# Designs tried in a protein design run: peptides against a protein of PDB entry 3MAZ. Part 7

Target 1, 99 residues: chain A of PDB entry 3MAZ
Amino acid sequence: VLNPMPACFYTVSRKEATEMLQKNPSLGNMILRPGSDSRNYSITIRQEIDIPRIKHYKVMSVGQNYTIELEKPVTLPNLFSVIDYFVKETRGNLRPFIC
Target 2, 99 residues: chain A of PDB entry 3MAZ as posed
Amino acid sequence: VLNPMPACFYTVSRKEATEMLQKNPSLGNMILRPGSDSRNYSITIRQEIDIPRIKHYKVMSVGQNYTIELEKPVTLPNLFSVIDYFVKETRGNLRPFIA

## One batch from the design tools (peptide; made by RFdiffusion4, then SolubleMPNN)

Design b1_p10_1_s1 (from b1_p10_1, 4 letters changed)
Fold by OpenDDE base, seed 3:
Structure b1_p10_1_s1 (fold): chain B 99 residues (1-99), chain A 10 residues (1-10)
Amino acid sequence: as target 1 above (99 residues)
Amino acid sequence: IPSLLLEKSD
């Protein structure tokens, strides 16, 4: 049973997430989606700083926490904190996709 | 601002 999820969570594939972000960039540029393994997730982003760039990040369940797979991994207590991290790290450049 | 881009991706 899943507790309430962040508003930008969608049960979509990598391809579908990319298409969603490309089609409606005004709605946001960050999607949380299921990973390939149980209890894992992925983040798909579309940043438009110089040119549009699509990237994907693994969010791994580690105990009761979540670790974002970065060069220097970041561990956070819940998925809401994961979304918050992406927003803050980019100083608001990333915004959750709200359909 | 390139510094705002998150680097590592899968």
Scores: peptide ipSAE 0.163, ipTM 0.799, DockQ to the pose 0.629
Fold by OpenDDE base, seed 4:
Structure b1_p10_1_s1 (fold): chain B 99 residues (1-99), chain A 10 residues (1-10)
Amino acid sequence: as target 1 above (99 residues)
Amino acid sequence: IPSLLLEKSD
């Protein structure tokens, strides 16, 4: 049983997430998925600014918050905020994958 | 200049 999760959350592997984004880019370009362990997660994105680029970001559970592993780490209160951050930071370039 | 690309992690 899972607590409420962002709409772009899928219990898929890194490879599966990549394939999902490549297969249906019109549905979005960002997926939240389980991390390799415990309460950690990963964000897989497929941006097409100049050329298609697949990137993966670590979202570490820290206490009751989540820290996105970036050059300048960002800590947010929940996974919904994490998704929101990616959308806002890219001014809409990233959109949650809704299948 | 800020970029739309997010860096770091993988």
Scores: peptide ipSAE 0.157, ipTM 0.797, DockQ to the pose 0.583
Fold by OpenDDE base, seed 5:
Structure b1_p10_1_s1 (fold): chain B 99 residues (1-99), chain A 10 residues (1-10)
Amino acid sequence: as target 1 above (99 residues)
Amino acid sequence: IPSLLLEKSD
């Protein structure tokens, strides 16, 4: 039996994800959503380091792993690890959006 | 600081 998707996964569009994060920033600032094609996904974040900034990252399905498209790509074994990476890399600045 | 992550936004 497959594991459930990360808690911050929502079947929403880029626009909807942005709106969700803007509307309830206290619930988190990171959403995992379906990618525009195939078995890929996208991560939408809303960081407020200085001013609110929305960014989107591609999470590409590569074989049995997932590669986050960054300046220096990071490949991880599953989506949970992807979320974990974003949290750890930002020292907790990014938190899964839970609603 | 624009982000705490290395970037490549789409």
Scores: peptide ipSAE 0.153, ipTM 0.806, DockQ to the pose 0.533
Fold by OpenDDE base, seed 1:
Structure b1_p10_1_s1 (fold): chain B 99 residues (1-99), chain A 10 residues (1-10)
Amino acid sequence: as target 1 above (99 residues)
Amino acid sequence: IPSLLLEKSD
């Protein structure tokens, strides 16, 4: 079966994504979701280092690639690579939410 | 393990 989107992609709003992560933290702490008014996407994360913190990141479609909006932007060839970046950059602290 | 991502939000 063809899987065109990462397993942690859900067609949910910012609020719904936050609630999903809060409700079932054992399932992961990172969700990929549609942008509000474009072909772009957003990443919602919930990290529990000192206290639980929710953060959102823009993933912009640029040509055939995707750029994560960070202080130093990162451009990657596909959404799977975007998820991989978040996992690797945090040394596994971030894990895709799988339900 | 702390977050190694730069701070920025959409």
Scores: peptide ipSAE 0.147, ipTM 0.804, DockQ to the pose 0.553

Design b1_p10_1_s2 (from b1_p10_1, 5 letters changed)
Fold by OpenDDE base, seed 1:
Structure b1_p10_1_s2 (fold): chain B 99 residues (1-99), chain A 10 residues (1-10)
Amino acid sequence: as target 1 above (99 residues)
Amino acid sequence: IPELLLQPSD
């Protein structure tokens, strides 16, 4: 079965993504959503290390790759790799939201 | 457990 997008991708707004993560934290804490510009995306996360914190990251489509807008940008070949990066970088603290 | 830190965006 063809799955062109990561399981945590939802066509929701920044606000809706935040609400989803807050309402059902047991389902995961990371959502991939459409960005403001065509072909770009945004990642919304909700980490609960000390206190609940919501953060958003831009994932820019560059050619056939994607660049995560960070202090030190990270470029990856596809959106699945982008999700994997967030999971691995946080040693599993971030997990894709599966509704 | 490391926290992912970096500028919020769109």
Scores: peptide ipSAE 0.115, ipTM 0.783, DockQ to the pose 0.603
Fold by OpenDDE base, seed 2:
Structure b1_p10_1_s2 (fold): chain B 99 residues (1-99), chain A 10 residues (1-10)
Amino acid sequence: as target 1 above (99 residues)
Amino acid sequence: IPELLLQPSD
């Protein structure tokens, strides 16, 4: 069966995502979740570079693409590409949370 | 350091 969503997608709130990442950091540090609007999403990450830091990024549906709200926005064709971008851009620092 | 690591959050 084809899964149309990335493996790290969970129908959880911002708070729940944060708790998931804090509770089981060995499973990954990045979660994709529903945004405030039906067609938008959010990425929650927990990085431990110097100290644990939780950050949230908006992934906005724009036409048939998705734009990651960064200082310099990045537009990608699908959610799988969004996850891939976060992994590659951080050179593996960010890893999808797989429960 | 990858630029994304220094990005502000929403």
Scores: peptide ipSAE 0.131, ipTM 0.788, DockQ to the pose 0.768
Fold by OpenDDE base, seed 3:
Structure b1_p10_1_s2 (fold): chain B 99 residues (1-99), chain A 10 residues (1-10)
Amino acid sequence: as target 1 above (99 residues)
Amino acid sequence: IPELLLQPSD
């Protein structure tokens, strides 16, 4: 059973996500997508601080929670919280891609 | 600069 997903979730590959973000940067710069394994996801972002840069992050399902794979891992209760974390941590620099 | 901006990518 798949409960409601964040608005920026798309069933796309790493490559497709990158292309989406590059094609329409005005629609947002963050996409949540399926990971290689079931119940795991990946976040693809495109930030334009100095020059456009693409980065990917693993979001691992751990029990009832999700852990963002960072140097210092962050564990959150749901995918909505994961998206919120990226938005807040970057003070709004990252915005969900809405298409 | 937010820490996330400096985090490594996978």
Scores: peptide ipSAE 0.089, ipTM 0.765, DockQ to the pose 0.819
Fold by OpenDDE base, seed 4:
Structure b1_p10_1_s2 (fold): chain B 99 residues (1-99), chain A 10 residues (1-10)
Amino acid sequence: as target 1 above (99 residues)
Amino acid sequence: IPELLLQPSD
């Protein structure tokens, strides 16, 4: 049984996540998915600032926190905070994919 | 400009 997860979490592959975002952009543009290793995750986004761009970010489980792999790493207490960070940092450009 | 708006990715 999985612990509570953000609404945009889906047990999908990198490819599947990309397809989901491309097919239904109106539902959101950010997906949280399992990483290659247990307890780690990845964020797949599809931004359309100038042109459609698919990007992936690593979210590493560190102790009881999570670190977003960025030029300047950001550590947060839970996955909900991770999603919130992406939304706030982009001033709402990124929105969790809800199907 | 926020990093997430610049284009970096992992």
Scores: peptide ipSAE 0.135, ipTM 0.775, DockQ to the pose 0.679

Design b1_p10_1_s3 (from b1_p10_1, 3 letters changed)
Fold by OpenDDE base, seed 2:
Structure b1_p10_1_s3 (fold): chain B 99 residues (1-99), chain A 10 residues (1-10)
Amino acid sequence: as target 1 above (99 residues)
Amino acid sequence: IPSLLLEPSD
């Protein structure tokens, strides 16, 4: 089956994403969601390294690519690559939330 | 395990 969006994409708000991650941490700790009011997206994560920490990142549509808003921005060709980046960059600490 | 550097959140 053709899957146009990453499995961890949910049409939820920032608050809802946070609640999902807090409620079922065993299902993953990373959610991709729609931007507040644009074609852009946001990534919400809940890392538990020392204590649970919620963070939100902007994923901006730039031309045919996507740029993750980080101290050192990272531009990737598609949303699947964006998810892959978060997983690899954290060496597996971040895992897509699969409900 | 490396942590991601933050930017102003959405």
Scores: peptide ipSAE 0.104, ipTM 0.743, DockQ to the pose 0.565
Fold by OpenDDE base, seed 1:
Structure b1_p10_1_s3 (fold): chain B 99 residues (1-99), chain A 10 residues (1-10)
Amino acid sequence: as target 1 above (99 residues)
Amino acid sequence: IPSLLLEPSD
């Protein structure tokens, strides 16, 4: 049984997430999806700063927390905080995809 | 505008 998930969570593949973001950019540019391993997740983003760029990030379940795999890893208490981090870090450039 | 630079991963 899953606990409540962020609104931008979808049970989609990497490819499907990319297509969703490309097809409806007005709905947001960030998706949370299942990772390749159980209890892990991935974030797919599509930023349009200079040109459209798709990137994916690992969100690893570590104990009771989650760690975003970055050059300087960031550990947060829940998936909602993970989404919040991406929004704040980009000063609102990234917004959760709401379908 | 800040952007995330990490290369694509799983």
Scores: peptide ipSAE 0.106, ipTM 0.782, DockQ to the pose 0.585
Fold by OpenDDE base, seed 5:
Structure b1_p10_1_s3 (fold): chain B 99 residues (1-99), chain A 10 residues (1-10)
Amino acid sequence: as target 1 above (99 residues)
Amino acid sequence: IPSLLLEPSD
């Protein structure tokens, strides 16, 4: 039993997440998924600025917060904030995958 | 819009 998680969270692998985003791009282009054998998570996105590009980001659990592994790391209080960050940072280009 | 950068995780 999991506590409330962002709507775009799915218990899927990197490959499955990629397939989900490719199959139904109209449902969103960002998925939050469990990290590989850890308490951490990963964000998979599919942006179509020029051509479709799949990228993955590590979301590391640090204490009671989460740090997004970026060129300049960003630490946030919860996973909802992590999703919000990706949406706002891209001015809406990234949208949580909702099915 | 600043580009989001980093390598993939499993």
Scores: peptide ipSAE 0.097, ipTM 0.779, DockQ to the pose 0.476
Fold by OpenDDE base, seed 4:
Structure b1_p10_1_s3 (fold): chain B 99 residues (1-99), chain A 10 residues (1-10)
Amino acid sequence: as target 1 above (99 residues)
Amino acid sequence: IPSLLLEPSD
């Protein structure tokens, strides 16, 4: 049985995630989604600091941990921590999309 | 807020 996934996890494509964030920005601006064809995941965000900007990040399964593909990779123990990292790193600017 | 990545990846 699968453990619970973060609230902002949706089985959607890159395109669908982008559309979700654009359509209802008040519900949050960060989505966790399945990777293309692997056990990995992707994070799609829509920050609106100056203008709306969509970005995608790879979250790779490495052993029992997950590594966020950043300029300086960050490895965390679970997907909840991954979401937490994005929230904290942006000082709350990023918020999980909840619908 | 600084960019976490130079360009999108998936």
Scores: peptide ipSAE 0.087, ipTM 0.752, DockQ to the pose 0.503

Design b1_p10_1_s4 (from b1_p10_1, 4 letters changed)
Fold by OpenDDE base, seed 2:
Structure b1_p10_1_s4 (fold): chain B 99 residues (1-99), chain A 10 residues (1-10)
Amino acid sequence: as target 1 above (99 residues)
Amino acid sequence: IPSLLLQPSD
């Protein structure tokens, strides 16, 4: 089946995403969700390196690409690449939440 | 393992 969105995409709010990650950490620690703007998205993560930490990242649709709002912005061709970036950048620490 | 910098969102 053709899946147009990453498996960790859920139409949830910031709060709901946080709750999902806290409730079932074994299912993953990264969620892609709708942003405050219509064509933008947000990534919510819950890393447990020293202590649990919730963080949010803005993913802006720019033209045909997506830019992750970081200290040093990263532009990628699609949302699947965005998820891949988070996984690789953290060397696997971040894993897509699969409910 | 590197951690990403927190950024404001929503």
Scores: peptide ipSAE 0.163, ipTM 0.790, DockQ to the pose 0.560; fails the geometry check
Fold by OpenDDE base, seed 1:
Structure b1_p10_1_s4 (fold): chain B 99 residues (1-99), chain A 10 residues (1-10)
Amino acid sequence: as target 1 above (99 residues)
Amino acid sequence: IPSLLLQPSD
């Protein structure tokens, strides 16, 4: 049984997430999805700074927390905080995809 | 506007 998930969580593949973001960019540019391993997740983003760029990030379940795999890893207490981090880090450039 | 630079991974 899953706890409540962020609104931008979808049970989709990497490819499907990419297609969702490309098809409806007005709905947001960030999706949380299941990772390749159980209890892990991935973030797919589509930023349009210069040209559209798709990127993916690992969100690893570590104990009671989640660690975003970055050059300097960021550990947060829940998936809502993970989404918040991506929004704040980009000063609102990233927004959850709301379908 | 800051952008995330990490290369794609999954």
Scores: peptide ipSAE 0.154, ipTM 0.787, DockQ to the pose 0.566
Fold by OpenDDE base, seed 4:
Structure b1_p10_1_s4 (fold): chain B 99 residues (1-99), chain A 10 residues (1-10)
Amino acid sequence: as target 1 above (99 residues)
Amino acid sequence: IPSLLLQPSD
């Protein structure tokens, strides 16, 4: 049985995630998706601070935690916390994509 | 708002 995943998790490719965010920006601007490795994930975001920018971040499974690949890596206990981090770090600029 | 820093990844 599959454990609950964040609402913004979709089994989509990098390209599909980008298209989703571009097509319906009003629904949110952050998607969690499977990474290249089954154990890892990726976060795709579309920010419009100045101009639309698409970025992707690696979320690596490390033991029982997850590490967001950033200049200064951040390790969190679960994927919900990962999403929360992105929201808080951007002061709410990033919002989970809910369709 | 400052941007999160890191090059594209997957």
Scores: peptide ipSAE 0.132, ipTM 0.779, DockQ to the pose 0.500
Fold by OpenDDE base, seed 3:
Order: C-alpha cells, then sequence, then structure tokens
Structure b1_p10_1_s4 (fold): chain B 99 residues (1-99), chain A 10 residues (1-10)
C-alpha cells in the first residue's frame, strides 16, 4: 500500500506533465509521476534560466530507498527527500507544481 | 545555476 505522496505527485504521462508545466508555470516547475516500471518514478522539470527547458529524471526504487539517476547517482530514504533534493540543489529554482 | 543533466525516463 502507498503511503502519503508528495504534493507534486500526479498520475500523468511524460507528455501530460510537460503540458501541465507549460500551461501554468506560476504553479511550480517540477512534477513527480509514475515511471514505466512498478515502484519506479520519474521527475519532470521545466526550468526557465535562459530559455524554457524540459528535462526528465528517473527515480529508481532500490531496497527501501530511492536513487535519482544522475551522472553521480544520489540515494535518499523517501520520495519527500527526493523532492527536497531537487529544490535544495537548485537553491529554490525548482518548486513542486501545486494545483 | 545551470540545469541538471537530462536523464532517460518513460
Amino acid sequence: as target 1 above (99 residues)
Amino acid sequence: IPSLLLQPSD
């Protein structure tokens, strides 16, 4: 059974997530969504530093933890920590999409 | 701050 999920979690596809972020950028720029495999997730972001850029990241379930697929992988204890990582790593540039 | 590196997803 799933425990409470981060507020920016939505059961949407990659395409839908992209459209949500593009349509209402004022509501946030980061979405957590189901991955292609069971117990895995994906993060979709839309940063507007120079120009709008959409990027996706795999969040893999590893044991009781989660690993963000990066050049240097980062492992965290739960999905809330994963969201926190993206926020802190970007010094607040990324904010969870809340609608 | 530069964007994070893009990684594959679904």
Scores: peptide ipSAE 0.162, ipTM 0.782, DockQ to the pose 0.506

Design b1_p10_2_s1 (from b1_p10_2, 7 letters changed)
Fold by OpenDDE base, seed 5:
Structure b1_p10_2_s1 (fold): chain B 99 residues (1-99), chain A 10 residues (1-10)
Amino acid sequence: as target 1 above (99 residues)
Amino acid sequence: PLVAAPESSE
């Protein structure tokens, strides 16, 4: 049993997440999922700025915080903040996948 | 501005 997680968190693989986003784009375009290592996560997104593009980001557990593996890494206090960051940085283009 | 480092793993 896990503590409360963001609504867009699903225990799915990279492949499954991709399929979910492609199948129901109206439900959102961002999924948080388990990473290959415990306590680490991954964000899978499907943006359609020009053409549909699937991208994956590492969210690494560092101490009591989480670091999004970007060209310029961003460290945040919790997974909810991570999701919020993606939403804000894209000015709402990214929306959590709610199924 | 969301330029990823190496892609995430499963």
Scores: peptide ipSAE 0.320, ipTM 0.849, DockQ to the pose 0.195; fails the geometry check
Fold by OpenDDE base, seed 3:
Formats: structure tokens, C-alpha cells, sequence
Structure b1_p10_2_s1 (fold): chain B 99 residues (1-99), chain A 10 residues (1-10)
């Protein structure tokens, strides 16, 4: 049983997430998925600023919060805030993948 | 702006 999750959350692997984003880029370019360890997640994005680029970010569960593993880590209160951060930080370039 | 740490695991 899972608590309510962001709309762009899918129980898929890194490979599957990449394929989803490549196949239907018009549906969005950001997917939240399970990480290798329990209670951790990963975000896969596909940006097309110049050429298509796939990137993966680790989202670690820390206490009751979540930390995005960036060069300068960012800690947020929930997964919805994590998605919001990616959208706002890229000024809308990243959009949750809605299938 | 979004400089990632080493690539995440599956």
C-alpha cells in the first residue's frame, strides 16, 4: 500500500522510464520511480534544449523529508515538493510525464 | 542549475 503519489510516479526501471520518455515526449519529460533501496526514489528526465539528454537524480528518504542528490543537495518535505522543485528550477522546461 | 551527483541507481 502506497500513500498518494505524484501523477508522474510509475513503478518502472531506469530503462523503462527512459523508453517511456523517448517514445512519447509530448506527454512530459520527467518520471519519478522507485529507487534500488526501500523508501528511496529516482527521477529520470529527458531534456531537449539542444539535443536529447537523459539524466537521473537520486531522491533519498531522510527522516520525514526527501533529499535530492544534487551537487548542492536540496531537502524537501514530500515528493510533491520534489516534483515542484524540478518544474520551478527549470522554469517549466521539465514537466511531469502524464500517461 | 540541476547539477546531479553521480547517476542514481535503478
Amino acid sequence: as target 1 above (99 residues)
Amino acid sequence: PLVAAPESSE
Scores: peptide ipSAE 0.272, ipTM 0.831, DockQ to the pose 0.198; fails the geometry check
Fold by OpenDDE base, seed 2:
Structure b1_p10_2_s1 (fold): chain B 99 residues (1-99), chain A 10 residues (1-10)
Amino acid sequence: as target 1 above (99 residues)
Amino acid sequence: PLVAAPESSE
């Protein structure tokens, strides 16, 4: 069984996530997806500040928390907080993709 | 602020 996950979580590959974001940018620009390792995840975003840019971030499961692999790592208690961080940090520029 | 570490390959 799978515990509740953020609305922008999809069991898709890096490529599929990129395609989803490119195809329907109006639905959001951030996707949470499974990482290559069990219990780890990846965040794929598509920002259009100047030109469309696709970026991927690692979200590593550390104990009972999750660490976003940033220049200055951020550790949060759950995946919902991870999504919230991306939204707040970008002042709403990043929005969870809701398909 | 959202400066990623070396780009993920996952």
Scores: peptide ipSAE 0.198, ipTM 0.804, DockQ to the pose 0.196
Fold by OpenDDE base, seed 1:
Structure b1_p10_2_s1 (fold): chain B 99 residues (1-99), chain A 10 residues (1-10)
Amino acid sequence: as target 1 above (99 residues)
Amino acid sequence: PLVAAPESSE
């Protein structure tokens, strides 16, 4: 049984996430998905600032927190905060994919 | 500001 997860969480692969974002860009451009290892996750985004670009970020479970694998790592207390970070950092450019 | 380290593999 899973605990509550962010609305943009889907049990999909990297490929499936990419296809979802490309097919329905109006529904959002950010997906949280399972990582290759248990308790780890990945964020897939599709931004259209200049041209469509797909990027994948690693979200590592560290103790009771989560660390976003950025050039300068960011550690947050839960997955909801992780999603919030991506939204705020991009001033709303990134929006959770809600299907 | 969202400069990723080596991107996730899966």
Scores: peptide ipSAE 0.194, ipTM 0.801, DockQ to the pose 0.203; fails the geometry check

Design b1_p10_2_s2 (from b1_p10_2, 7 letters changed)
Fold by OpenDDE base, seed 1:
Structure b1_p10_2_s2 (fold): chain B 99 residues (1-99), chain A 10 residues (1-10)
Amino acid sequence: as target 1 above (99 residues)
Amino acid sequence: MLVAAPESSE
């Protein structure tokens, strides 16, 4: 039984996440999914600033927190905060995929 | 701006 997760969390592979975002861009452009290892996750996004671009980010479980692997790593207390960070950092350009 | 480290392989 899983504890509450962000609405944009789906138990899908990298490929499936990409297909979901491409098929229904109106539903959002950001998906949280399981990583290759237990307790780790990945974020898949599809931005259309100039041309459609798919990118993947690692969200690593570190103790009781989560670290987004960016050039300058960001550590947050929970996955909800991780999603919030992506939304705020892009001033709303990224929106959680909700279906 | 989101500047990614080496992109995830997962």
Scores: peptide ipSAE 0.159, ipTM 0.797, DockQ to the pose 0.231
Fold by OpenDDE base, seed 5:
Structure b1_p10_2_s2 (fold): chain B 99 residues (1-99), chain A 10 residues (1-10)
Amino acid sequence: as target 1 above (99 residues)
Amino acid sequence: MLVAAPESSE
């Protein structure tokens, strides 16, 4: 039995995630996807602060928690908290992609 | 604000 994943989690590649965000920006601008290693993930975002920019961030499994590889790394207890962090950090600019 | 972080290779 698999634990539930955030609504913006998709088993897609970096390329596919980029295309999803570009194709349907109204559905959100943040995707959680599998990383290159098991238990690790990546966040793909499409922010439009000045111009549309695609960026990818590592979400590393560390023990029972997850660490977002930011300039100032943030460790959180679960993937839902990871998504919440991105939303709050950007004051709502980032929204989970809901397809 | 823009999320500041190094870009992932994954």
Scores: peptide ipSAE 0.147, ipTM 0.786, DockQ to the pose 0.386
Fold by OpenDDE base, seed 4:
Structure b1_p10_2_s2 (fold): chain B 99 residues (1-99), chain A 10 residues (1-10)
Amino acid sequence: as target 1 above (99 residues)
Amino acid sequence: MLVAAPESSE
């Protein structure tokens, strides 16, 4: 059985993700994408709190869980929870990119 | 508020 991926997951590169977010900011500002290694992922965000800022975060597969490489790392049970964390932590500023 | 973390190279 294959679990579904979050709606903001796209098989795109860092560059492509950045372009997607810049081109259509109304569709969201957060993308989940493949990382440099199998089973790892990256999050690309575009926040506009003061000025537009692009940032990238590692989401590392650790056993059956995922660890977000933040200043204070957060471990969560699945990728849906990872997306939820970013949304809640930013009080809704980050929204999954849906196209 | 910004998510606080160093930027990833990936």
Scores: peptide ipSAE 0.152, ipTM 0.786, DockQ to the pose 0.407
Fold by OpenDDE base, seed 3:
Structure b1_p10_2_s2 (fold): chain B 99 residues (1-99), chain A 10 residues (1-10)
Amino acid sequence: as target 1 above (99 residues)
Amino acid sequence: MLVAAPESSE
């Protein structure tokens, strides 16, 4: 069955997302959550390349697409593609948090 | 590889 939202989407705050990732790192290290504004979202990640690092990224709804607020912004057609981008860009280091 | 981007306040 087609899911309207990616599996790693949770209606949680920045703080809650951070706690989820820290508590159960084996379940994944990337969460999609509501942004501070209506049709916007945020990505919270916890990478452990050298030491654990928490970072948050803004995902802006622009027309029918979504733009990840990076130094060089990336625009994608849907939220599933946004998740895919983070996975591929890190060569699989980032994985969606599945609880 | 770390994702290279500035953190947001969201």
Scores: peptide ipSAE 0.154, ipTM 0.795, DockQ to the pose 0.418

